# Peptides against a protein of PDB entry 8BZL, part 355

Target 1, 228 residues: chain A of PDB entry 8BZL
Amino acid sequence: SYDRAITVFSPDGHLFQVEYAQEAVKKGSTAVGVRGRDIVVLGVEKKSVAKLQDERTVRKICALDDNVCMAFAGLTADARIVINRARVECQSHRLTVEDPVTVEYITRYIASLKQRYTQSNGRRPFGISALIVGFDFDGTPRLYQTDPSGTYHAWKANAIGRGAKSVREFLEKNYTDEAIETDDLTIKLVIKALLEVVQSGGKNIELAVMRRDQSLKILNPEEIEKYV
Target 2, 242 residues: chain B of PDB entry 8BZL
Amino acid sequence: SRRYDSRTTIFSPEGRLYQVEYAMEAIGHAGTCLGILANDGVLLAAERRNIHKLLDEVFFSEKIYKLNEDMACSVAGITSDANVLTNELRLIAQRYLLQYQEPIPCEQLVTALCDIKQAYTQFGGKRPFGVSLLYIGWDKHYGFQLYQSDPSGNYGGWKATCIGNNSAAAVSMLKQDYKEGEMTLKSALALAIKVLNKTMDVSKLSAEKVEIATLTRENGKTVIRVLKQKEVEQLIKKHEEE

## One batch from the design tools (peptide; made by RFdiffusion4, then SolubleMPNN)

Design b1_p30_7_s3 (from b1_p30_7, 12 letters changed)
Fold by OpenDDE base, seed 3:
Structure b1_p30_7_s3 (fold): chain B 228 residues (1-228), chain C 242 residues (1-242), chain A 30 residues (1-30)
Amino acid sequence: as target 1 above (228 residues)
Amino acid sequence: as target 2 above (242 residues)
Amino acid sequence: DELEANRRAIEAAERRGTTLSQEEIDKLYL
């Protein structure tokens, strides 16, 4: 019988496996989320893909449902598990409740999943943080963050991964009502925030935009260059 | 010394549950939460530590949760654990309401959660919840009530108590200043500010760093109200003038 | 005794601590 809990309290009251999972998140490339007035934007640092690797297989931004998308930082394999479960829950909710999930609902679901992995025997925490963006059915734009512990909060703007501290510091200075007055300005804010940590400009950025009553749009490099 | 048990919560040779004790240690690092029972109401006062400019202000309270129409709680400890437990409290209360067509008595809600907490200290492969809670409520049986629960699943009713950072010092101050039978909600609010001002690791108490909720009865209904920042500022200012 | 070896390794790692800032650690706690 495996009698040992993986995630246990230290004598000083720390859950070191959760803290170490946060370190795993910091090994991930940077992701940024910004909530505008009528837009939500996710930006991510592109990881250099080997020439022989299909770039389509390395997605840091994914749709959870038509109205919700997620960017993550940390362990890619862990992210796949979370994404798949979240997608199933979104579909289940649509089937059982006859409405799309709210962004808060699916965030809470993901957060609860993560929390259970911090308290279940023989399980380690998920080594991922996520930015979850989308629109509620009433047309309200939302941005949430969740971490390996299963905590979650709503944000106007936030960042996760390696460069998150610098990006957050930038956003704290530059996130104003004027800076998000238009969709284009909101997109520019995300790009500028990422450029604090991403080298070689727009070529190393992936950007996803969701507008009210519109599907997730991933911008192509040419579209990104228009904002740089 | 058997300092660290990475196993399932088991007894030491001395009969100690170290994982429970360590969970309580984790709570000591959390923000201070106070509860005070008055004759005409009950209050929670909590330290707000997560003041981030980019937080979406949609949340009326970070540390105070409405459970149902007659109860609220505050939490100290691991945030993710707190979220799970507060959701469970809401579910328990709702299930009771659906089953019995009346609100759950305050102590029964507290006990139901405490049984869950206790189970996480006893069953294999579980760790204790790193959370203490203060509960405020009203019911027809006991009127206004204040409870505290810890990671062990232990709970108690209180006239005034504190959890989180500097809780021991706060409890000592409450014992000195709490006047049994003479406590009004107004005096309780003043006492809460006084205690927080001394126990919070801040040079100056500000309204931005304090959340306060009151539970009162008006026209035979329970009213749970989170004080506005301006109201908290007035309480702080009044304390500074005394 | 692999289990005890793993325990000692975890304890050693815990003593080393994390590279997290106190602020980041504090965010784990309500």
Scores: peptide ipSAE 0.051, ipTM 0.507, DockQ to the pose 0.033
Fold by OpenDDE base, seed 5:
Structure b1_p30_7_s3 (fold): chain B 228 residues (1-228), chain C 242 residues (1-242), chain A 30 residues (1-30)
Amino acid sequence: as target 1 above (228 residues)
Amino acid sequence: as target 2 above (242 residues)
Amino acid sequence: DELEANRRAIEAAERRGTTLSQEEIDKLYL
């Protein structure tokens, strides 16, 4: 049994394994989330897939439930664990409470899971950040972000991964009520934000859109080009 | 000495728990939180550091958490640890209410969490929580109360105290200006602004950077209120005019 | 022996610190 904690405090009060997990997130491709008025949009930088690799096996955006989806940055294998746990919790909640999870609830669940891995023996932190978007049962659009430490906050817009700083700076300047006045403008804002860090335009962007009372829709490249 | 720093919480040859001390060091990096007990209420005042334009304003308070109808807390330290502990406090309070059909006494809630904190300092493979808390509450046993707890699981009742960045300087100021038995909530609010203005590493205190909650009794009910930004601005303005 | 070597490597890495910005580190703390 590995009875020693991997994540311990440094003499200066830091949890270095958590900080290094955040560095692992920065190695991931960029993801952006934006909350509109009646829409939530996730955009991700497409990683170049190897010539013989099936593109369907590389998913950076995943549904957690019918009303919630998640984009992540960082360790792909770690993300699978978190996604699976979150999906099980969403289903469990539907069975026990007879309502879908709120976006906050499932975010808090994921955050608590991450936090426990920072305080459990023989475990390292998850090397992932996540953007969690969706609609509450009352139809309110939500965007949350969580990091390897298990922190979480609600956002109007945010970004994670390699280009997150530049994308955030863009969003801080350009996120206005006018910029999200319509669904189309909100989608356009996400695309413009990603284009700050993504080369070769719309071909290297994947977009997922969730509208009120609608299922998650992944836009095809032709649909994306209409907004560029 | 260094061999003990990288291990689970064990005693050094000198009898020190370095991981607990390092957890306390982590709290020093957090924003300042103040608690002040008055005759007619109790308050928490906290530094707000995370002012991001893209944050969703749905968060009424960054650092002040309502625990139940009669208690609130403020936190300094690791954010994720704080979230876990505040959720645990809510669960403990709820379980007590369900079991006994009355609200948990303030000190019992504090003690229950402190036992958890202590366990994380003693059991192998665990690290201490990098969190200190200030608790404000009212119960029928002791009336208005203010408590502080640290990563060790130690706690104490206070008339006024501070945790987080520059806490030692703040405590010194509180000791000088706090008048036992004569403290009104109004005077406590003024004192909180005075102390924060001197202890926060900011050129000018602004309402955007300060969160204040008050706990009072009205018509036999506890009222926990987070002050609006405009109310905090007025308190700051009054302090600047004095 | 491998476990101890891994522990030492982690400890050595922790002594080197992080490349995170101070702003990112500050977000860890409440």
Scores: peptide ipSAE 0.042, ipTM 0.527, DockQ to the pose 0.034
Fold by OpenDDE base, seed 2:
Structure b1_p30_7_s3 (fold): chain B 228 residues (1-228), chain C 242 residues (1-242), chain A 30 residues (1-30)
Amino acid sequence: as target 1 above (228 residues)
Amino acid sequence: as target 2 above (242 residues)
Amino acid sequence: DELEANRRAIEAAERRGTTLSQEEIDKLYL
């Protein structure tokens, strides 16, 4: 019998609800993030959209601001709450500080939000992990990952969701300065990493690319196939 | 205070939200509701289960609710929960109209309610709503729209979908018969009757057991119309003759 | 006593599972 209470410490020091929220993340499709020299790339495994469903309403990659985007894995409804709160914070920051958020700032905000939901007696943890990518105002590309606990770290490359282990193992072997020397090579690295866990090739991959001083671009299937 | 916290929806060891799944289970026992998007309109068709001779003339649809001038919804699940959510939808729509002096966009109304639903899956002392909704609407951004939302606070846009009893079978039939790009409101109505006839646990479909509402655009205005019983009878009769 | 009975009933229901398809459950996750 697991402790069916709120997020509390077990006698052995575990936060079971946080660990179980991490299991919810593993039920999500795979997402990968890679930081290049002057590019950040998010790749996601496309969830099969049901016939008659509008694909527009099924998004795993979202913009938080003009300079920041996020991919998530886990509970879709939980993700929407986090995304909305993050978007509001990005806009609030622009209004109050007169500058866009840094990628670290918004990641820390999201992480703090998640952490508070692990400590409040009246709340369960968020069942999501996120890859947050973007550019700081100085043009530095950033990649962060956060989990249900509210922990966050900066990465060169990382993955979340069901196939994350295999993708991370691939990235550990193949992430080199040569592999990210160009934007195209960086994109190719993400695609190759996702192909470790995605069966039907480029048709089941969604890619988002953000370059320095450019807006987020979602690649169309034809553009993706050029890299396969 | 602490006793109410023990009723929080929590994760299982496998990362499942059982209270959300149980709320979805409750919806499976509700009457069937269909939504179909057409090129020239959108419709809801719902099963009427509470036909009591002593019910005063139901001037209003039991399962189809007008939300504002541009949107309507149908509900499947716990009636009391449905009443709360439909009232909340109306309040959200009115507050938006007052604040912005324009109707709320369809998806924004759906998401606002979905955020409430999600909150009831995450905050202490709350249980999930045992209700799924189908939303039909028109706005200047996307035109005619059909949405579905569930107890988790998840939602999606659809060309055609079903909630409630035998929803899986209904969705399968819709997948087979729905012709993308060629769907007229007339053909959608015929399809709705066809699917309801097969999915409702009744020997014979009758107009008394079916509510249908259509949403169309006439002269630059949205028209939400609940079909009269005679109109539904004619649709059923036409289906029986085919 | 009713709260404990309900808890036990929920625990029993969790062990029995829902009639929901795995596909329906999977819709909760992205």
Scores: peptide ipSAE 0.274, ipTM 0.696, DockQ to the pose 0.381

Design b1_p30_7_s3 (from b1_p30_7, 12 letters changed)
Fold by OpenDDE base, seed 4:
Formats: C-alpha cells, sequence, structure tokens
Structure b1_p30_7_s3 (fold): chain B 228 residues (1-228), chain C 242 residues (1-242), chain A 30 residues (1-30)
C-alpha cells in the first residue's frame, strides 16, 4: 500500500512514516525542558541501566556546543547521527561566522535535516524528538523542541517521550513567573514535572543545568536529592 | 527504483523497526559469545560450532577477530555480514591511525561502525546487518573496555554481557556471579567457562567448542592472546572439579 | 520468504494505524 513506500502521501494527505516516527518517539523515556530567567534545565527519566551496563554509554542529554545542549526521545542510534551532525555544524559555524550558533540556528539546522529525511527517496524519517536548550551570545536562555517531521518551535517549557503528555499537563498548570523566579525554583519545577511519570523519585532522574555564562552541569544524584 | 523502496526499513504504526527486530532475532540463533571485563584485563569467549576436521588449523579463531593492536571483537549472526563489518572496523582503525598518528579510542571505533549499522537501517535499498558484536579493548582514556553493538546501530559499555544463543540466560547468570570491583582476569575466565557450560546446548563442554581471547597490558603494551586449546581444557577441568 | 513475511507484518501493522491524537497530527500542518 502507500505506507510501504518511503514517506509518501496517503490518499487522505497523511505522511504515515512521519506519524509512525512520532510513535517511535513515544517509546523513548521522558525528557523535559524548562527555560528559567537565567537558566535552562533539562531533565530526563533514566532508563534503568541494566545491571553490568556502563552508565557512561547511556546518555539522553548531550552537549552540542559549549552554549547548547540537547535531550532526545526515540531511537538512540538515530539520535547519535543527529547529534554528530549538529556538533559538526556548531564547530563549522564557529569557524565560518566566528561566533557560536544561536539556539534557534542549530535547532533550525536539525529541523531541516529531519525534514530532508521525510522528503528524500530511499530514506525514512528520524525516529527522534529533541529538546534543545542553551544561551544565545546575548545571554538569552532558549528552549526549542523538534520532532520527526522537521517542525520546530520555541517553548517556555515542554516534554517529549513516553510520559510527555502528563508532564506537559503539569507544566501548563505550574509554569508561572513565580515558579521560575530563581534557578533553584526552576530546577525544582523540572524535578516535580518528571516525578509525575518517573517512579522511585530522584534516583531515576538525570538533570542537566546550564546557567548564563556557565558550562553545562550534570547534577549528581546527591545534588538532585536536595531539590526533591 | 520501486524495488529498492520495498526493501527499506520503515516504521510500523507503533514506531517499530521490524527489520531491525528480525535481525536481532536471527542473532539469537547464532553461537553464544561472552565478554567479561576484569580489573587486569578483558576477555571474549565464543562458542565454536563449525568443527570440521578438514578445516585448516591456520584459522586462529572463527568468531574472534583482532581489529588492531589494542582491540578485538567477537561476532554473533550472519557470517557474511560479520566479515564485512570486521573488515570495516579494521579499515576505520587504520584510517584513524594514519590521520592522527595514534590508535583510535575504543568507543570511537565502536561508534564509527554503529553509524554504518544505523545507516543500513535508515537508507533505502539497504537491510540491517544481521550481526551483533562484542568489542574488547584498551585505551589511555578508559583503560580496559567491553562494548556491545546490535543491528540498530545502538551500543553500550558493559562489565559483562552476552550475545547469540541463550544470551538472556547467560546475562542472568553473569548478573548473579559477577563481582564488581573484585573481578580478576582469572576469575573472569572461570566465570566465562561456568556460563558457557550452562548456556551451550552441549552435553559436555569441550575445549574444541570454545574460543577464548584475553586482552591484557604488559610493559605498557596491549597483548591480545587467543588461549590455546590446552589452556581452555584446563579451565574446563577446573570448573568440573568445583 | 523473509522479505514477504516482513512485508506482511508491516502491512498488518499499517492496517492498525497510528495512535496519534488529532491534535498531534494537526501540529504537523501549518
Amino acid sequence: as target 1 above (228 residues)
Amino acid sequence: as target 2 above (242 residues)
Amino acid sequence: DELEANRRAIEAAERRGTTLSQEEIDKLYL
């Protein structure tokens, strides 16, 4: 049938391979992003690392550049391809433009890459969504989300993956200017949002924090427990 | 061409890549391969199924391949696919050495191959490789390392793991018996024999049916050694006496 | 035979459709 061909329109105007790639995203563990005043926070549900697996090799949060980080949900191998291309672009931009990428720029690059894989013959869509956070050179915190279709939008807060609906509902109710007034409150908001879907509390959460003019910091479990 | 499009790995409505899953299923029927990380080394142990008297003894290992001076791998799955991937690993390692004048870090070699595997799951006219690999290596960044990769192009680092036939049972046994931080290469070898004895569909484990390679450091150099049959016999005998 | 089996499995899955909400689908369109 039409679905058997690489991303083609159905008679009713659907791109089923894109929709199915979005279903692949839902198989991923939950990721949440929140933009604070002078902070961006990524939180992810730690997939239970199998006993005897090296935790170092199981990461859902990756730096793209010094000023940009990404969390993803969906196919891990697909994510690696996107991350690597984004990193190359960030470095290329620094060399050619002599400035780091804006968060919007690198998001648009990733989105364009994804879109091409929805339109190119002989390619399937990427089975990933991404939350991209960071700071522009002017010190403005940014959060973007992109999906398998290659769409992207700026957000104050958002979530992707299996528990994304519940987390988004929580964020819609609880994201206020007061809730993000401080860095600590912003971190607490992310933790509380993840706790809507993550079992066993802070032990199953990974948090990455980027403050203005600071590098990405991955919080250790002890640091996370201070906010629980 | 329409024919190539029909061979493309596509998503199911549930977001599943069935061709990748089926490739993994095919690997489950392959001979068992184990990897165990120790404090003083890392090992691969593999089931040898093709024991023909007429095989030229010059074949060092059927399932264990030296990749460079610092890395080896073991393969479970389609032999032809395995040969292609192991050759590619060697080429990647050599290209890196030529470019940077130093050995490729273990994880970088693994990821480079995993990117190829992933591409064969995403590009039209390609099928997934029906192969999982265990990698053992040493580098200056992380020391002794053990990795596993699958047809999806996913990989992970491990203290101990298994691929191929009865891998789930083997992993369960490894989880029970592996002592983190206390594992010597000697203990790892004993554990490998123990697990293989239980997971191989053989009435009696014999040295002819098991290939073992160890990777150690001696005088600041990596040493990859395939155990001699007599050494494997001694390990089996020791296990039978316990 | 394997390709045909795989094809049939995919086609069977395709007949089940997506679990996406209409809202999620609508977000794909500008």
Scores: peptide ipSAE 0.033, ipTM 0.649, DockQ to the pose 0.068

Design b1_p30_7_s4 (from b1_p30_7, 14 letters changed)
Fold by OpenDDE base, seed 4:
Structure b1_p30_7_s4 (fold): chain B 228 residues (1-228), chain C 242 residues (1-242), chain A 30 residues (1-30)
Amino acid sequence: as target 1 above (228 residues)
Amino acid sequence: as target 2 above (242 residues)
Amino acid sequence: DELEANLRAIAEAEARGTSLSEEEISRLYE
């Protein structure tokens, strides 16, 4: 009984389930990542948290390790699986190699995981894209993006999700060396980029900042308003 | 065999998982379940539809399940799927207790089941579970907690929420009447009756058609109690007098 | 019939393609 692979090539060479998974990502809330000089910043559009929902359980930005964090767009449940696998790998790497993962390493791990789910019989692709930011041990800030296909690339700035096109267009125009000269300017750039697609201002933005040799900091709404 | 592979949850061209959406639609036809978090406890209230005189007395509840000493859940959807998932919850909780010699944190239990639910949406030859769950619990990390999970494997914490029939209307009512920071278990019980009375397609709410469980802390221990029919009758009567 | 209808709907949707740009599709194959 040949278990038909869920993801198969079309006659014209397309992997439709991968392409459709990318469409699922486009339905997700917008996430933005920017690499500064000595800072990496992730911003996400908060879906209007239902008044009765516990905000603690709604996180689109998560730490993978002390030096790496991730934002995602697409299927939340799929993201949880990827996050958990990545966290385990980060810890395993620390135990076996005695060093934290590089941002590229963990990105490649996630990308490989996604790719396997495009090729394995009886598995659908992950319906998520991710922005992965952090610092390598040498203090170099990094930003990577992964998609459902398992591809990954390094970026200076990028966006994923529903408003990604508009945000990318903004970043292409406004990402300059001057715009990222300071940590504060870099944060402002992310906020301004998100405001292109977020209607309700700073209250609907979640922002995470990682500075060189510092842990991930999630900004509170009051801190975000200072940059608006 | 080939026909079974076609049942795998796949993306539509628009990026939708229709099988998950259809499972959620099926849950919309199930009996209503409510959860409300209070300052001094948490409760589940569930519609009881299968009242047959020939049924053996249910010792605990038809729709509310004790998972361990610190957690309970209610289910909306396919009964057979619910039985599998509730059993799995108990097994996960027990394995954790044996391994770590402490009760599983509430969110970890919810997450563990949600990972299973998610897997049934991603792996071939499997269909989504046609079940949503409400979880109530207490742990030392977050105190009293209320969670909801759906067929996708997504979950969230809530102050108050509803699953099953007329859940959207119930949630709207809860949003209007839930007073953050001032909710007592007594007030939560009254709110549950109010919402059920409006959302259940019954002419008159009766205690026979409603199951209520409360989770409280007494002397440093978690107490899970299913309300007696007489207690539910009193709550209904009080609501009718208002 | 409903399963076949769903499969046909999926197949028809697949035949319509995705809203992905040529550039986005190209990146999948780079």
Scores: peptide ipSAE 0.035, ipTM 0.803, DockQ to the pose 0.060
Fold by OpenDDE base, seed 3:
Structure b1_p30_7_s4 (fold): chain B 228 residues (1-228), chain C 242 residues (1-242), chain A 30 residues (1-30)
Amino acid sequence: as target 1 above (228 residues)
Amino acid sequence: as target 2 above (242 residues)
Amino acid sequence: DELEANLRAIAEAEARGTSLSEEEISRLYE
């Protein structure tokens, strides 16, 4: 019977499978999220895609709904499962409640999903952290982070993945009301934060921008270079 | 299908449930949470460990959760487990209210969650929740109440208790200073600060590291409030002056 | 045999511990 509890407590009270899943996240490329006044921005480090790989297939930033997008770090295959579940929930919510999800709602859904995989028989934790950004129906920008454990919190700015520590340190120093006063400044802040860990400048950065009452926009490399 | 996975919570030869004990060990590493029952109210005081400048201030409380209009809880242990359990508490309370058109009695809500916790210690393929909870509430049956529950699904009513880091020391202090029948909410707040100051592994207690919620009755209604940082600072200052 | 091998591997991994900082671990716990 494959229905064995994989995630169990150690004698010292640790859930090692969850901790090891966090290690998997640290192996992922860096992602950063910043909440501005009327904008949310996600940035990710592009791993060197083999020259022959179709760049279209490696998206670390995805839309969950029209008003919510997510970046992740960790196991790509695990991320696909979470993304798909989240998308279905967003659509279901629209159908049943007749309103889009709040960013908190969908984050809580994802977090609950992750938590269940830490407690369910025969399942391992998801090896992903996610930054979830978007706008609530009232126009409030939101940023949330969720970890393999299923923990989630709201942030002004945060980072996940291998370079997260350095990026967070940068953001702690540089995130001010003045630094996010405009949409452009907010975008610049994200780029500068990523440049702390990304090699070869703007070519290895993917940026997604969501403004109030606007759809997710993925910036092209030329647009990114304007902010560098 | 073998009902018992080797990793399922099973009895040892000595009759111990090690996974439950290990879950309790996990709680010992969590921040300190205190509960104190007074004649005119109940309070929760919790250590805040995650002070990050980039956290969105939307966090009303990190460790204290309003369950309904008459109850709140604090959590010690695995954060994700805590979130699941606190959500379940809210759902149970809401379902009861809808079904019976009256608020769920405090002990009944606690018992309902404890049954869930217990189930996670008994059913195959599940692990215990790594969470202990303190519950504060008011109902028409028993008035102000304080409960504690652990990963086993066990619970008890308390006049004062503590969970999380240094809980044993805190409980000892509470036993020494708690005056049965004479405890006011004001004195309970002072006691909470006193105990936290000694049990938290900090050189100096600061308002940023402490969350306090009070539950009182005003004009026949329950009022749950989280103290503002300034109010906590005043309590700390008063303690330092004594 | 494969299941026992996997369980043993997990146990061995648990014995090695994690590289998580106290701060990172603390975020997992409230």
Scores: peptide ipSAE 0.029, ipTM 0.503, DockQ to the pose 0.036
Fold by OpenDDE base, seed 5:
Structure b1_p30_7_s4 (fold): chain B 228 residues (1-228), chain C 242 residues (1-242), chain A 30 residues (1-30)
Amino acid sequence: as target 1 above (228 residues)
Amino acid sequence: as target 2 above (242 residues)
Amino acid sequence: DELEANLRAIAEAEARGTSLSEEEISRLYE
């Protein structure tokens, strides 16, 4: 029986719509985030962009502010709503507090938004997980993950989407202080992690890099190939 | 109140939004719409299914709607839903123009509508719109543009694409014949006729069953033109001679 | 009875699935 009720507790204490939203995330393309020493890196599996599709309109990595960016897995339309709300909050924070948001702050905001959609009557959960990376004003690199439930945690490295399990297993084995000793090594780690689930090399990977006191940079395919 | 909650688009155990998928299924039964981006323009070609001789108003376009001076769209799906969405597009564009004293950028208009579509997939008591849209436009930022949006609120830019009946086959043909960087509006028109001829479940393509609109730039102004039946006939004839 | 019949009909239709291509489904869940 389709639980016709939106997000309600089952007799055994489960929030099925939240769990099912997590299943939607697992169908999404793989995203990976890694925190280095002075760098944060996001990588996403490029879906084979239909030969006739404009690549500029397919963005799985987006800036929330100058110091924060996000990758997601799951429903693209849902993600757009979250991104827009987060961007507004980042700007509002700059105006009211006269300082950019911390990565934790904006993550908490997003998490709270997601959580409210799990308790509000007449709303389904967001079908997205997000990796949120950036730098705090003190120059500390941060990586957070959020899920459809509105939970969030800080990570050294993590992955979301269909290949997340394999990527996480790789990261658990290969994430060492030595592996992130340099920016280039950190980027290589992300690429290697994605290659566990992505076939045909660098052409199917999108990478975004944020270094300390630098803006988000999306690497072009030629730049990615240098690390393969 | 509880009865409305039962109709909310919810996730299946497998994480699927079946109501969105069913809306897409409904669109698959609608008449075919094509969009093709060229170097010197962009076009929409749509199947006319309802040729009622008794219709007093020769609707110049059943499926193609002018949104503003720089944009038009084509719709596939539920007519009533399409009317609501096209009206909303016009309102959004007008509000933007009034607020900023410049036309809304193409992608912003598409995104604004897509946010509405998304909301109808997430909020209780709402159903997805049973409509996909193709958008053609010009703006100073990206020039000529073609977008597609679906019931989920997803959208993308395209060089060429198709929605409605036999869309998958049409897209396959477009992939084969579309030459990136070499597409003129003239060649795009020919390609549209070629694809429609194979995609429409009609033995012979007739001008009465096809609507074509082109968007071009002339003297620094956008020109949206619906082709006359005679012009479409000539395109069909040319295709038959090749 | 009519409501139950309609609900059953919907359930049966859902069980038949959609004719959506894998590509179309994949675009939904990116």
Scores: peptide ipSAE 0.227, ipTM 0.736, DockQ to the pose 0.357

Design b1_p30_7_s4 (from b1_p30_7, 14 letters changed)
Fold by OpenDDE base, seed 2:
Order: C-alpha cells, then sequence, then structure tokens
Structure b1_p30_7_s4 (fold): chain B 228 residues (1-228), chain C 242 residues (1-242), chain A 30 residues (1-30)
C-alpha cells in the first residue's frame, strides 16, 4: 500500500496542505453564526442557484441531530462526508450513552476526524471549516468553529468563508448584550452582519434558527425581509 | 526519499484540487449527455460517438445504463471509469433492496456513489474518476427526479442539465427554452433534439448518433424505455420541419 | 525534495490552467 505522507512539515515547520485547505475554505460562500441568550442563529450567503437547479439539493446548513446544526465553507463533497460521520456519531451516542451529544462533544469529534486526516498517510486534509451550533441538554446555547487543521473553539459569534473577515469585524463592533437581548435582535444582528458582504439584500441569505427546546427552523424569504 | 505518490490529489497553494478540475476537463471532451425533467416523466439523451459498422448490434445502449427498475443513468468521460461506477451503482442498489426489501431512494443511490467519488479525491494512491453522470429516476418520496454528479463527489438535482462536450452552451439553451411547470415529456423530447442539434459537433443530426431513454410511470410501475431508431428519426424530422 | 517536486507539478498545472468556467469551479467550493 503506497500510503505516502501527503501532509508533511516544511523545513520551517509549516503544514502546507493544511494551510492550502484553509485557502479552499476562503473560496466558499460566507457563513455566520451567533449565539444569543436563548437562541442560536446560522446565516449563509446563498450562492446564486443556477437556473434549473433544484434548490432542495443546495444546502449549506444541515442538522446533525435534533439539538445540533452545522454550516460550512469550502469543499461541498468533503462537507458531506463530515456531516454523515457526525450524524452517525450523534446517533451512536444516543444509543450508547442514552443522551444526545453536547455541542462540544460533536465538535470535538469532528475536529478529531479532521486532525486525523492531517496526520494519516495517504490522506489529504478536509477542505472545510464549520460553524456548529445547538443546545446542550441543559438548555445552554453553544457555538463552535472548526477548521481544516482540526482545531476548534467556542465563540459568541463567528464567520467563515469568503467574506468572513468583514463579517467578523462587524460582529466585533456590534455584538453586545443589548444586541442579543431578544431573539429578534439576535436574528437581526446575523442579517446585518451578512449584509456586509452579501449583494442584493435578503433574497440571497439563508437563515436557520434554533431556539431552546425547539427544532431547527429555516426562515423563508418573507420572514427574512421583516428583519431587513 | 519519500516519493509522493504522483496520483495523490493534493491542494494547490491557492486551495484548489487540480486533479479534480483536470478530471472535469477530461469530461468536457466526452460526448454530450442531456437530462430533462418533465411533469409526466424524465429523459436522457446522449450522443453516440462510437458508431462502428462492425460493432455487434447487441449493444442497445452505449451511454445509457439501467441501474434498477426505477433508475437509469448516462455517463460522460472515461469509459473504463464509467463502467466501474455504473457497476457500483447497480451493486449499491441491489444491496439496498436485499437489506431493506424496497428500492433505494434515488437521491440515496446518487449520494452513495458520490461518497465513493469523493473518497477517490481524498485518499492516497487514488485518482479522481474522470466521469460525470446524469441520473433519472422515480421514487415515492420525490417522484420523477434528475441528478448530476461530477468527479469531486458533488451532486445536484436539476430540472434540465447537460454534461460533456459543449455542456455550457447546452445549459444556456435549456435555460432559454425550458418552461417550468409546463414541461411535458413530449415537449422535453423536442427540446432535447433541438439542443443536441445545436451542440453536437456534427453537421447533421442523425438517429444513429443519438440515444434517448425515457422514464415514465404506467399502472403504478416505472417504465424505462430506450427509444427505437425510428422514433428518434421521427423526432429529428419534426424538428427539421419546425 | 518530493514535496518541492509536487509543488512544482502543481505550479506547472496551475500555469496550464483549465478550460473550466468560473461557475464550474465555484460549484466545487460552496
Amino acid sequence: as target 1 above (228 residues)
Amino acid sequence: as target 2 above (242 residues)
Amino acid sequence: DELEANLRAIAEAEARGTSLSEEEISRLYE
């Protein structure tokens, strides 16, 4: 088996394949996540769905479990693999531990998976970053971010993809306790953040909301326009 | 000296998977394949390039493959790769049927193959498959469906799409002429002929150079039918008279 | 250095370019 190391250290100590995978993430459309008081919100830039493409098959936001959802930026096919593995783990956890995963647990699982692909012979890194949001079984809202290296951190708010820098700068200035005082204000914050990089307004935004003890809700365009 | 396996797909400095892109480039040189979704059915139309007089007439379809009773596909790209993938599709569908005692949903079959394709872009010692596929099918969940997949393992559902040679031009024509919500299978067939006539690198469209398959529902059963040469000739003739 | 050789091969491949449209490439990265 010619399992040759693909991800190797450079003479100066860099893992170039990991860095290049991060560049792949930057080619993806922008995703933003915000943790409110009793709400978590994911927003993504809608890529112009090609005319004649079924919109159902183009989704950047997906559920991992009833209490966890994920948005990603980067290679779509890579994301599908990660999502499927995460879903299996969520189900396995419910069967073995008899409780749903914590958002941190599933994030750590995904991060570990990514890390292994940076170290395993004959494998390239995953070309994706992810925002993972949800509620722990105790009702605590959580937001995590992962990158191709397998690192992960908890956030109040974050962004990934092409416009992530601008969105993060906006969030750094505008994320306050007052700005997330209500669910509606939290949603508005996400929309405003995305509008920093999204062209032509609310029609190009997909928004997912998860409230405490509620299922994931994808907002329709009319609902989004109310916040604009 | 750890010789990198020259066949390993790796990221470029700018984050591109060039081996995947090159596989897609190879598909651009393949014969044109069209898929069109209608209200009452779905069709595939594919260019036949290998018309050899000495080919044993036993080859009913060169580019359109029946996968199971409810699904068919067309392929554009490397023939050997296509054969491997179409065989795998059949095996996946059969295993599912045996395990669950019901036909595999269309999107699940597509996704299963796409996961294989993706793996060949990520694991060492493997190269991407140089094949894109169009899938037509029916299931109880979504009815008639049309999907496209590429070497990356990406897929999408479509109302109408094209792969292979001049696919971009074909897609543009489909966008112009496809009437959403009003597309009949008859109209779809006419549209397929129209687009192929303009996109194929032939001076005159002939029935011998075109394969067409339709998927319909009759009496609660899926019917996959490859059109006879005479039927294709009639479609071409009608187009020429318009 | 095989890494350098691969990087060179990638660079050469980049220089050759593909006939793929920006739209086709963009579909790879969402």
Scores: peptide ipSAE 0.200, ipTM 0.668, DockQ to the pose 0.628; fails the geometry check

